# Peptides against a protein of PDB entry 3LCN: the designs that were tried, part 69

Target 1, 96 residues: chain A of PDB entry 3LCN
Amino acid sequence: QYTENLKVIVAEKLAGIPNFNEDIKYVAEYIVLLIVNGGTVESVVDELASLFDSVSRDTLANVVQTAFFALEALQQGESAENIVSKIRMMNAQSLG

## One batch from the design tools (peptide; made by RFdiffusion4, then SolubleMPNN)

Design b2_p30_2_s4 (from b2_p30_2, 11 letters changed)
Fold by OpenDDE base, seed 2:
Structure b2_p30_2_s4 (fold): chain B 96 residues (1-96), chain A 30 residues (1-30)
Amino acid sequence: as target 1 above (96 residues)
Amino acid sequence: EEEEEEAEREEEEEERKELEEELEETRESL
């Protein structure tokens, strides 16, 4: 039920990764798919790390962890817009 | 063999702990 919002949120997080060479939309959809099918942070990171060698495991972990927290925030009633805004700020801080 | 299994278990536990800590930091930052 939060699938589409979560995709947008994850995509925003991925957009903050410098030199990210993969299709953001595709990766975001895949992350969300894994999460909604019962993946854990560790299992999702393991899967992504095996598929995408251009991104560090730590970076992937940060993305996946953000996704799980975002899902929790959505479930607690926070808007996707607010979450995206926070992620944009985090992305800017990481690059600064 | 038992030592290797113990080492693997410890490594998995440490990795889990690190991920949990990073998740908590992320949660606090959002």
Scores: peptide ipSAE 0.170, ipTM 0.614, DockQ to the pose 0.041
Fold by OpenDDE base, seed 1:
Structure b2_p30_2_s4 (fold): chain B 96 residues (1-96), chain A 30 residues (1-30)
Amino acid sequence: as target 1 above (96 residues)
Amino acid sequence: EEEEEEAEREEEEEERKELEEELEETRESL
């Protein structure tokens, strides 16, 4: 039930990756699909690493980890807007 | 062969450790 918000959140996280050459919307949708179908952080990272070799495993792990904790935050009643704002701050710090 | 298998296991363990550390950093940042 949080899938649409989670897609937006994951897309925001992906947008912070420098030199990311994949379609952000597509990758975000795929990550969410894997999570809602019972994927773990490790299994989702493994899947993404096998499909998208343009980004490091560590970068993918960070994205997936963010997605899982964002899902938990949503379930605890935090707004998607607030989570997106936090991710934007994280993205800015990573580039600074 | 045993040395290669041991090296692979050590690499997987290090990767898992790095993932756990990164998880904690991510959790604290949200």
Scores: peptide ipSAE 0.176, ipTM 0.616, DockQ to the pose 0.041
Fold by OpenDDE base, seed 3:
Structure b2_p30_2_s4 (fold): chain B 96 residues (1-96), chain A 30 residues (1-30)
Amino acid sequence: as target 1 above (96 residues)
Amino acid sequence: EEEEEEAEREEEEEERKELEEELEETRESL
């Protein structure tokens, strides 16, 4: 129901990671897949950390937690567009 | 090296743009 929107949201979050060397779309899809299949923050981070050793666990945790927050926001009626905009602003602030 | 990195960033931006377009299409369909 929120799968496609969540993919876009997670992709925006991943795009803010410096020196990220994985395919953003692929990773976003995988994160969403794990979440919709009942993953928790911890279990999803564990899975990602095992696959993507070039990315710090803390970075992965931040991405995954953001995804869960975004999902909750979507469920509460916030638009995906608004969520993406917020993440984009956060990404820009992190680089400053 | 720098040119390759720049190309990778451009590709990432294009991918993001495509995803955002898909998001908008999804939103409009609701």
Scores: peptide ipSAE 0.025, ipTM 0.453, DockQ to the pose 0.032; fails the geometry check
Fold by OpenDDE base, seed 4:
Structure b2_p30_2_s4 (fold): chain B 96 residues (1-96), chain A 30 residues (1-30)
Amino acid sequence: as target 1 above (96 residues)
Amino acid sequence: EEEEEEAEREEEEEERKELEEELEETRESL
């Protein structure tokens, strides 16, 4: 499916988190794995929160929510490049 | 016990509300 594109997208979102001390690639792959295997926003957030206590639940929720909407956008025909660009802008706004 | 269940329900409802608000912001941004 869109797993590889989604990994790139999620990684871009994770890169916007200040003081993120986990491996971005690993976490992105794990999030995508949970989503494509039928996870919901709630269940994926719960799983991540149990594993990564260095990141707030709200921050994790934002990442997961972004991933789900990105997946929907991909399914609707939006390019991964366009989605990544939007996330980069979001990251910049969050840091500003 | 009933008071504890009610408190848990209120906490879940508040968490759901916060999640919905964040979802809307994310949706509008993408």
Scores: peptide ipSAE 0.184, ipTM 0.627, DockQ to the pose 0.039

Design b2_p30_3_s1 (from b2_p30_3, 13 letters changed)
Fold by OpenDDE base, seed 3:
Structure b2_p30_3_s1 (fold): chain B 96 residues (1-96), chain A 30 residues (1-30)
Amino acid sequence: as target 1 above (96 residues)
Amino acid sequence: SSEERKKLEEEIEELKKKIKERRKKKKEEE
């Protein structure tokens, strides 16, 4: 139910990773499906870490944790737009 | 359901494959 919104949110988060040369849409979808399939923060991070050696585990953990928090926020009634906006601002702040 | 979960797992694996393929494709285009 929140999968499509979560994909957008995760994509925004991934877009903030410097030198991330992967297909953001596919990776975002991959992360969301792992979560939908019952993944935990740890298990999803493990999967991503095995796939993306060039990205630090901490960075991956941050992405995954953001996804879980976003999912919770969606469930609590926060709009996807607001969540995306927050992430976008955080991305800009980290690079600026 | 079990069938739905199976389909989901298949989709996950397909996506993983696509991610790897896109990585290879980008490398070839460079």
Scores: peptide ipSAE 0.645, ipTM 0.914, DockQ to the pose 0.706
Fold by OpenDDE base, seed 2:
Structure b2_p30_3_s1 (fold): chain B 96 residues (1-96), chain A 30 residues (1-30)
Amino acid sequence: as target 1 above (96 residues)
Amino acid sequence: SSEERKKLEEEIEELKKKIKERRKKKKEEE
């Protein structure tokens, strides 16, 4: 499956969140496993929002939606490297 | 399989616990 690549992708997305003081690897893995377990955008966002009250729901939703889009991209044959690169560029733009 | 699903759910809960524990550790170190 695309689980390991998705973890890397989600971690890159989380790394773009300013002042995010959580363990990125653990959170990325957590998000991916929730998705693998049949989570939806809404259910995963709800879970994360309950866990991380210092992060806006919109930010969490953006992370989760990105994960789902990335999963679809992986399934359609896009490389994880390309997806990570896109996210990295978006992270830089968000801070600029 | 049902067993694999159960294992996955257990891993999810363990990760959640780890996330919470790391938060506590960081707070103690500050």
Scores: peptide ipSAE 0.644, ipTM 0.914, DockQ to the pose 0.708
Fold by OpenDDE base, seed 4:
Structure b2_p30_3_s1 (fold): chain B 96 residues (1-96), chain A 30 residues (1-30)
Amino acid sequence: as target 1 above (96 residues)
Amino acid sequence: SSEERKKLEEEIEELKKKIKERRKKKKEEE
């Protein structure tokens, strides 16, 4: 339902991770499908942690939590564009 | 449905495989 928008949102969040050398589109899609398949924050973080040893668990948890919050926001009627804009601003602040 | 769930799980595993393969290729290029 909100799968495609959520992929875009998660991709934007991943783009803010310094030195992240993975295919952002594939990873974003992977995260979203794990969530759609009934994953929890903890289970998705565990899966990602096993896959990406070079990324801290805290960073992964932040990405996954953002995805869940974004999904809730979408369900409550917030636009994908607005959510992406917020994440982009947060990314810029973290790099500044 | 059970069939839809199975298809979703297969897609998840395929993506995981693609992610791992891309990592392998990058490592070989270094």
Scores: peptide ipSAE 0.643, ipTM 0.914, DockQ to the pose 0.791
Fold by OpenDDE base, seed 5:
Structure b2_p30_3_s1 (fold): chain B 96 residues (1-96), chain A 30 residues (1-30)
Amino acid sequence: as target 1 above (96 residues)
Amino acid sequence: SSEERKKLEEEIEELKKKIKERRKKKKEEE
């Protein structure tokens, strides 16, 4: 299973959210565990929305969808480093 | 297994609690 790699990937995605003052490591772990426990995009977004009312649902959905896509990419043989790099580039582009 | 699922669910809830506690702590320090 790709739990640890996925935590790193999700953390990178969370780091791109402006004004996100939560503990990124804890939130990333929380998201991954929800997914591992059989969560869907919808159910995980609902859970996060209940916790972080200051973050838009669209932003949360983007994070969660990225996590699921990343998991699929890992399963298809893409390296975690490559996925993180792509996310980092996307984060930079969103700020630029 | 059911036991593994229960353990995972407990871990999830504990983590959720930690997230909330850290948020409260930060707010109290402000």
Scores: peptide ipSAE 0.642, ipTM 0.913, DockQ to the pose 0.756

Design b2_p30_4_s1 (from b2_p30_4, 15 letters changed)
Fold by OpenDDE base, seed 4:
Structure b2_p30_4_s1 (fold): chain B 96 residues (1-96), chain A 30 residues (1-30)
Amino acid sequence: as target 1 above (96 residues)
Amino acid sequence: MEEEERKKRLEELEKLKKKFLEEKEKKLEE
């Protein structure tokens, strides 16, 4: 029930990665699908690392961990808009 | 309904994975 919001959140997180050369929407969808189908942080990172050589494992881990935290936040009642705003600010801070 | 939704998600997962692998293969051939 939180999948669509989570896709938006993960996409926002991916948008903050410098020189990311993959389709953000597709990768976000893939991450969410892995999570809702029982993936763990480690298993999702492993899957992504096997597909995307251009992105460091640490970067992938950061994205995936953010996704899991965001899902928990959504389940606790935080709005997707609020979560996206936080991520956007973090993205801007990292590039500033 | 739950089983059908699960099946749908798995199919989407496989579809996306296939797309990513095809793109990697294409890049390797260039």
Scores: peptide ipSAE 0.412, ipTM 0.816, DockQ to the pose 0.941
Fold by OpenDDE base, seed 5:
Structure b2_p30_4_s1 (fold): chain B 96 residues (1-96), chain A 30 residues (1-30)
Amino acid sequence: as target 1 above (96 residues)
Amino acid sequence: MEEEERKKRLEELEKLKKKFLEEKEKKLEE
């Protein structure tokens, strides 16, 4: 139900990772796939960590946790636009 | 070299995605 919005949100979060060399859209799609098919934060992080040695576990955990929080926010009625805006702001703060 | 490495990672991602979907499908059929 919230799949497409969640993909956009996760992609925005991934875009904030410095030196991330993977396809953002595909990784976002895969994260969402794992979540909507019953993944937990820990299991999704484990899955991603197996694929991306160049990305720290903490970074992956941050992305995945954000995705779960975003999904909850969507379910509570928050707009995808607002969520993306908050993430974009957080990305800017982390680099500043 | 970087492009080839990226390609391999993407192939692995697709492979794992496929396996994941197949595993879920199998569990639903049981």
Scores: peptide ipSAE 0.262, ipTM 0.710, DockQ to the pose 0.121
Fold by OpenDDE base, seed 2:
Structure b2_p30_4_s1 (fold): chain B 96 residues (1-96), chain A 30 residues (1-30)
Amino acid sequence: as target 1 above (96 residues)
Amino acid sequence: MEEEERKKRLEELEKLKKKFLEEKEKKLEE
């Protein structure tokens, strides 16, 4: 029920990664699919790291952890718009 | 119905994974 919103949220997080060479939409979809099929932070990071060597494990872990926190926030009633706004602020802060 | 949805999600996941691997192979051949 939160998968579509989570895809948007994860895509926003991925958009903040400098020099990201992968298709953001496809990677976001893949991350969400891994999570909804029982993935953990560790297992999802391992999967992504095996596919995308241009991104550090720490960066991947940050993305995946953000996805799990976002999912919890959605379940607790926070709007996707608010979560996306927070991520945009974080992305801007990391570049500043 | 729940099992059917799980199966559908897994199939989609496998499809995406295959696509990623194929794209990487394609880049190596270029």
Scores: peptide ipSAE 0.418, ipTM 0.818, DockQ to the pose 0.858
Fold by OpenDDE base, seed 3:
Structure b2_p30_4_s1 (fold): chain B 96 residues (1-96), chain A 30 residues (1-30)
Amino acid sequence: as target 1 above (96 residues)
Amino acid sequence: MEEEERKKRLEELEKLKKKFLEEKEKKLEE
């Protein structure tokens, strides 16, 4: 359904995390996998926190929340391209 | 075809998870 687009969106969000040196594609896929298999924001954050000790829980929560919002946006008819562009702009602002 | 590709991706994700867990355990032992 929206899984492939969501992976791209989450990857863009992960790309905005400073000093994140993990495989972005795999991490994005993992997040989406957890979500489509019934994960909640809290459960997905818990899972990610158990894997990544170099990223704050708040940062992980921000990524996961973005994923859920993006999924809702996709369901409402917003294009993946538009969502990605918004995230890219937010990434740029955070590093400015 | 699709099922086999999905299986492959899941295996890759499991490997990734294992790697992260191993690194975490290593840090706890230090």
Scores: peptide ipSAE 0.391, ipTM 0.802, DockQ to the pose 0.348

Design b2_p30_4_s2 (from b2_p30_4, 17 letters changed)
Fold by OpenDDE base, seed 4:
Structure b2_p30_4_s2 (fold): chain B 96 residues (1-96), chain A 30 residues (1-30)
Amino acid sequence: as target 1 above (96 residues)
Amino acid sequence: SSEEERKKREEKLEELKKKFLKKREEKLKE
């Protein structure tokens, strides 16, 4: 029920990764699909690491953990807009 | 059972993985 909002949120997080050469929308979609089909932080990271060897495991873990936190936030009633705003600010700080 | 549910999830994830890889391949060919 939070799938579409979570896709947007994860895409925003991925957009903050420098030199990421994959389609952000596709990757975000896949991450969300893994999560909603019973993935754990570790299993999703393992899956992504097998697909994207050019991205560090720590970076992938950060993205996946953010996704799980975002899902929890959505379930607790926080708006997708607020979550995206927070991530965007974090992305800007990391690049600054 | 939990084992049956696990198997179903794994099968579903494998299908999704194939679809994802196909999309990525198609994108790379454009």
Scores: peptide ipSAE 0.164, ipTM 0.698, DockQ to the pose 0.285
Fold by OpenDDE base, seed 5:
Structure b2_p30_4_s2 (fold): chain B 96 residues (1-96), chain A 30 residues (1-30)
Amino acid sequence: as target 1 above (96 residues)
Amino acid sequence: SSEEERKKREEKLEELKKKFLKKREEKLKE
């Protein structure tokens, strides 16, 4: 029920990765599909690592963990807009 | 059973992976 909002949130997180050459929307969609079909942080990271060897496991883990935290926040009643804003702020801080 | 459910999830994930790879290949051809 939170899949569409989660896709937007994950896409925002992916947008903060420097030199990420994959289509952000496609990757975000795939991550969410993995999660809603029973994926764990570990299993999703393993899957992504097999597809994107140019991205470190730490970076992938950070993205996936953020997705799970975001899903929990959505379930607890936090708005998608607020979550996106927090991620955007963190992305900006990382670049600074 | 837990094993049967795990197998079903794995099969579903493989299907999704194929779909993702197809989309990525299509993007590369554009």
Scores: peptide ipSAE 0.175, ipTM 0.706, DockQ to the pose 0.268
Fold by OpenDDE base, seed 2:
Structure b2_p30_4_s2 (fold): chain B 96 residues (1-96), chain A 30 residues (1-30)
Amino acid sequence: as target 1 above (96 residues)
Amino acid sequence: SSEEERKKREEKLEELKKKFLKKREEKLKE
């Protein structure tokens, strides 16, 4: 239901990670697949940490938690565009 | 049973993981 929008949102969040060498689209897709198939923040972080050793666990946790919050926001009627905009602002603040 | 359902979910996730890794590998070969 919210899968495609969530992929876009997660991709935007991943784009804010400095020196992230993985394919953002593929990773976003995988995160969403894990979430929609019953993953929790902890289990998804564990899975990602096992695959991407170049990214800190805290960073991964932040990405995954953002995904869950975004999913809830989508379910409550917030637009994907608005969520993406918020994430872009957060990404910019992180670099500033 | 709940245990059987858990096992099925785990198997499904494993298949998704394999697909992800395969896609990543194919991308690296481009």
Scores: peptide ipSAE 0.240, ipTM 0.737, DockQ to the pose 0.237
Fold by OpenDDE base, seed 3:
Structure b2_p30_4_s2 (fold): chain B 96 residues (1-96), chain A 30 residues (1-30)
Amino acid sequence: as target 1 above (96 residues)
Amino acid sequence: SSEEERKKREEKLEELKKKFLKKREEKLKE
């Protein structure tokens, strides 16, 4: 139900990671796939860490936790656009 | 080409999906 919006949100979060060389669209799709198939924060982080050794575990955990929070926000009626805007602002702050 | 690159990315994603499903199935058999 919220999978497509969640992919966009996760992609925005991934775009904020400096020196991330993976395809953002497909990584976002994979994260959402893991979540909707019963993944937990820990299990999803474990899977991603095994695939992307150039990214710190803490960074991956931050991305995955954001995805779960975003899903809850969507379920509570917050718009995807609003969530993306918040993430974009956070990304800008981390670079500043 | 961009088309070839797209195809490779899609194939990689499908491979990852299959690996994930295989792991899940193995856990259910234990």
Scores: peptide ipSAE 0.163, ipTM 0.674, DockQ to the pose 0.104

Design b2_p30_4_s3 (from b2_p30_4, 14 letters changed)
Fold by OpenDDE base, seed 3:
Structure b2_p30_4_s3 (fold): chain B 96 residues (1-96), chain A 30 residues (1-30)
Amino acid sequence: as target 1 above (96 residues)
Amino acid sequence: MEEEEREEREKRLEELRKLFEERRRKRELE
């Protein structure tokens, strides 16, 4: 199971969103649960967009796509630490 | 076992969804 690692990864991605006013831990858990229960990129984005109108649909789509790519990377043997490091670097670049 | 685990995840999803909706309504009323 990669659920706990995926929650950490998604939380790191959410932490890069400017002016995000939701609880990162709860939103990360919500996204991972939707994915594990069979959600697709489109269905998860639709769900999040209905709940978090302060975040653009494009930003939500980027978060969800990152989660799916991260899950695939974990399954292919990449460490959670490496994935988090890459996301942190991307967040820093977007803020700079 | 898989079905029971899925049901527990659905319960947690509903709890979180309710939390997010309540927080949204609270912000809109303030």
Scores: peptide ipSAE 0.720, ipTM 0.931, DockQ to the pose 0.931
Fold by OpenDDE base, seed 4:
Structure b2_p30_4_s3 (fold): chain B 96 residues (1-96), chain A 30 residues (1-30)
Amino acid sequence: as target 1 above (96 residues)
Amino acid sequence: MEEEEREEREKRLEELRKLFEERRRKRELE
């Protein structure tokens, strides 16, 4: 139900990672599928860390935690647009 | 039906995993 919106949200979060060498769209899809299939923050981080060794574990953990919070926000009625806007602001602040 | 959808997601996960692994190997050879 929220999978497509969550993919967009996660993609926005990934777009804030400097020197990210992976396909944002496919990684976002991968994260969402892991979550939908019952992954936890720790299990999803472990999976991503095993695949993307060029990204720090802390960065991956931040992305995954954001995804879980975003899913909760969507379920509580927050719009995808608002969530994306918040993430974009955070990305801009982290780059500054 | 839910189990079939889960299996489809698992198949897609495997496709993506293979893609990431292949791309990683390609970068390592560059």
Scores: peptide ipSAE 0.720, ipTM 0.931, DockQ to the pose 0.889
Fold by OpenDDE base, seed 1:
Parts: structure tokens; sequence; C-alpha cells
Structure b2_p30_4_s3 (fold): chain B 96 residues (1-96), chain A 30 residues (1-30)
């Protein structure tokens, strides 16, 4: 039920990765589908690491963990807009 | 319904995985 919002949130997180050479929309969709199909943080990170070797495992883990935290936040009643705003701020700080 | 929805997600996952693999192969050849 939160899949579409989660795709937007994950895409925002991916947009903060410097020199990311994959399609953000497709990767965000991929991550959300893995989570909905019952993936764990570990299993999703393993999957992504096998596909995207140009991105560090730590960076991928950060993206995936953010997705799970965002899902929990949505379930607790936080708005997608608020979550996106927080991620955007974090992206800006990480670039500094 | 749930089974069909899961099957559709699995199909899409495979499609995307194939796309990523093809793009990776293309970059490796360039």
Amino acid sequence: as target 1 above (96 residues)
Amino acid sequence: MEEEEREEREKRLEELRKLFEERRRKRELE
C-alpha cells in the first residue's frame, strides 16, 4: 500500500549518490519490489551489490536501510513529503 | 489475487534485472 510513495522516497535517496550511472527510477522500483517480495536489508543489499559493482556496499546498505526506515515511518503516519524533505536535506549535507 | 500479484512482481523483477545486466555488459564493452 506504500509502494508508490516508497519508490519516490528511494529515488530521492539514490539521487544523492555521486556519479551514479544507473537509471534512478528503475533502481528505485527494483528495490521496492524486492522489499515487497519479502527481502531483508541483508538480502536486498546482496542483490544490489551483485548488480551494481560501481557503488560501494556501504552506500547500497545506506540506501536500503533508508528504504526500510521510510517504510516504518509511513506505517507510523509520517507523510511521504516530509520523508522526502528529510532525505533531500541529508543528501545536501553529504555533498558538503 | 495475492499469488498473481506476486508473480507479476517477480516477472517485473526479472525484466529489470535483465536490463541492468545488459547495461552493465554494454558499459564493459565500451
Scores: peptide ipSAE 0.720, ipTM 0.931, DockQ to the pose 0.902
Fold by OpenDDE base, seed 5:
Structure b2_p30_4_s3 (fold): chain B 96 residues (1-96), chain A 30 residues (1-30)
Amino acid sequence: as target 1 above (96 residues)
Amino acid sequence: MEEEEREEREKRLEELRKLFEERRRKRELE
């Protein structure tokens, strides 16, 4: 399954959030588990928003949507390394 | 098997949720 790769991907996305004050590893795991247990974009965002007041809902939505797109990409045969590289580039552009 | 795995994930989710909530409360008290 793609859970471990997805955790790495989500962690990379979280690493791009300015002033993120939560544990990236644990939050990435949390997001992946919610998705694997049948969460939707909306339900996962709602869950995260209830827990992490320091992050805007829009930012959380962006993270969650990225996770779902990444999962689809993995299922279609894209490598985790390629997905991480794309996210890293996007993070760099967002911080610039 | 799938149900057992889901239950394990739910248990882990609860552990993490509790962790995040506790950390939030701790920060609010500091």
Scores: peptide ipSAE 0.720, ipTM 0.931, DockQ to the pose 0.924

Design b2_p30_4_s4 (from b2_p30_4, 17 letters changed)
Fold by OpenDDE base, seed 4:
Structure b2_p30_4_s4 (fold): chain B 96 residues (1-96), chain A 30 residues (1-30)
Amino acid sequence: as target 1 above (96 residues)
Amino acid sequence: SSSEERKKREEKLKELKEKFLEERKKKELE
């Protein structure tokens, strides 16, 4: 039920990764589908690491953990807009 | 049904994974 919002949120997080040359929307969709099909932080990170060796495991873990936190926030009633805004702010801080 | 939806998600996962692998293969050939 939160999949579409979560895709947007994860895409925003991925957009903050410097030199990330993958299709952000496709990767976001992949991450969300892994999560909703019962993935854990560890299993999703392992899957992504096997596909994207150009991205550090720590970076992947940060993205995945953010996705899980965002999902929990959505379930607790926080708006997708608020979550995206927080991530965008964090992205800006990391690039500054 | 939930099982049907899961099956669809699994197929989509396969599709996306294959796309990533194809792109990797393409890069390796360049």
Scores: peptide ipSAE 0.309, ipTM 0.778, DockQ to the pose 0.911
Fold by OpenDDE base, seed 3:
Structure b2_p30_4_s4 (fold): chain B 96 residues (1-96), chain A 30 residues (1-30)
Amino acid sequence: as target 1 above (96 residues)
Amino acid sequence: SSSEERKKREEKLKELKEKFLEERKKKELE
């Protein structure tokens, strides 16, 4: 239902992580699949932390929490485009 | 079937995870 949009959103969030050397598309897909299969913020963070130990747990938590918030926003009727735009702005601000 | 779809997603998760692990091993060997 919202999985494809959520993948795009998560990918945008991941793209904001400096020096992230993983395939953004695949990681985004993995995160979304974990969520739709019943993952919680904590369980998904734990899983990602075990796989990507070069990324701080706080950074991973921020990504995962963003994904859950985005999913809620999608369910409430917000467009994926708007959510992506917000994330993009946040990414840009973090670089400044 | 919902159960079949869930199983398919689980298999995909395993596939992706294995991919990550394999890539990690590859990088470690380089």
Scores: peptide ipSAE 0.341, ipTM 0.796, DockQ to the pose 0.901
Fold by OpenDDE base, seed 2:
Structure b2_p30_4_s4 (fold): chain B 96 residues (1-96), chain A 30 residues (1-30)
Amino acid sequence: as target 1 above (96 residues)
Amino acid sequence: SSSEERKKREEKLKELKEKFLEERKKKELE
């Protein structure tokens, strides 16, 4: 039931990756579907790394870990808006 | 059912993955 919010959150995280040339919405959907179908951080990173060689494994790991943390936060009652705001601020800081 | 929902997600995963691969192939041919 958190899938749609998680897609938005993951998309926000992906949007912070400089020079990312993939469709953000599609990649976010893919990540979320991998997670809800039983993926782990390691397995999802492995899958993404095999598909997107232009993005470092560390960057992918950061995205995936953020997704898992966000899912936990949603489950703990934090709003999607708050999570997105935090990610947006982190994105801005990483580029600053 | 839960199994049917999982099956649908798996199908969507295949669809998305194939899209990524096809788009990459297209770019290679350009």
Scores: peptide ipSAE 0.361, ipTM 0.804, DockQ to the pose 0.883
Fold by OpenDDE base, seed 1:
Structure b2_p30_4_s4 (fold): chain B 96 residues (1-96), chain A 30 residues (1-30)
Amino acid sequence: as target 1 above (96 residues)
Amino acid sequence: SSSEERKKREEKLKELKEKFLEERKKKELE
């Protein structure tokens, strides 16, 4: 039930990756589907690494871990808007 | 979730994966 919000959150996280040439919405959807279909951080990272070898494994791991933490936050009652704001701030800081 | 919903997710995963691979091939040819 949190899949749509999670897609938005993951998309925001992906938007912070420099020189990422993939369609962010499609990748976000892919990550969320992997998670809701029983993926773990390790298995999702492995899958993404096989598809997007131009992105470092550490970067992919950071994206995936953020997704799992965001899902937990949503389940605990935190708003999607608040989570997106946090990620946006993080993205800005990483490029600053 | 139901088995039917899971099947739909698996099919969508396959679709998206294929899309990524095809787009990569297209970019390599350009």
Scores: peptide ipSAE 0.311, ipTM 0.782, DockQ to the pose 0.850; fails the geometry check

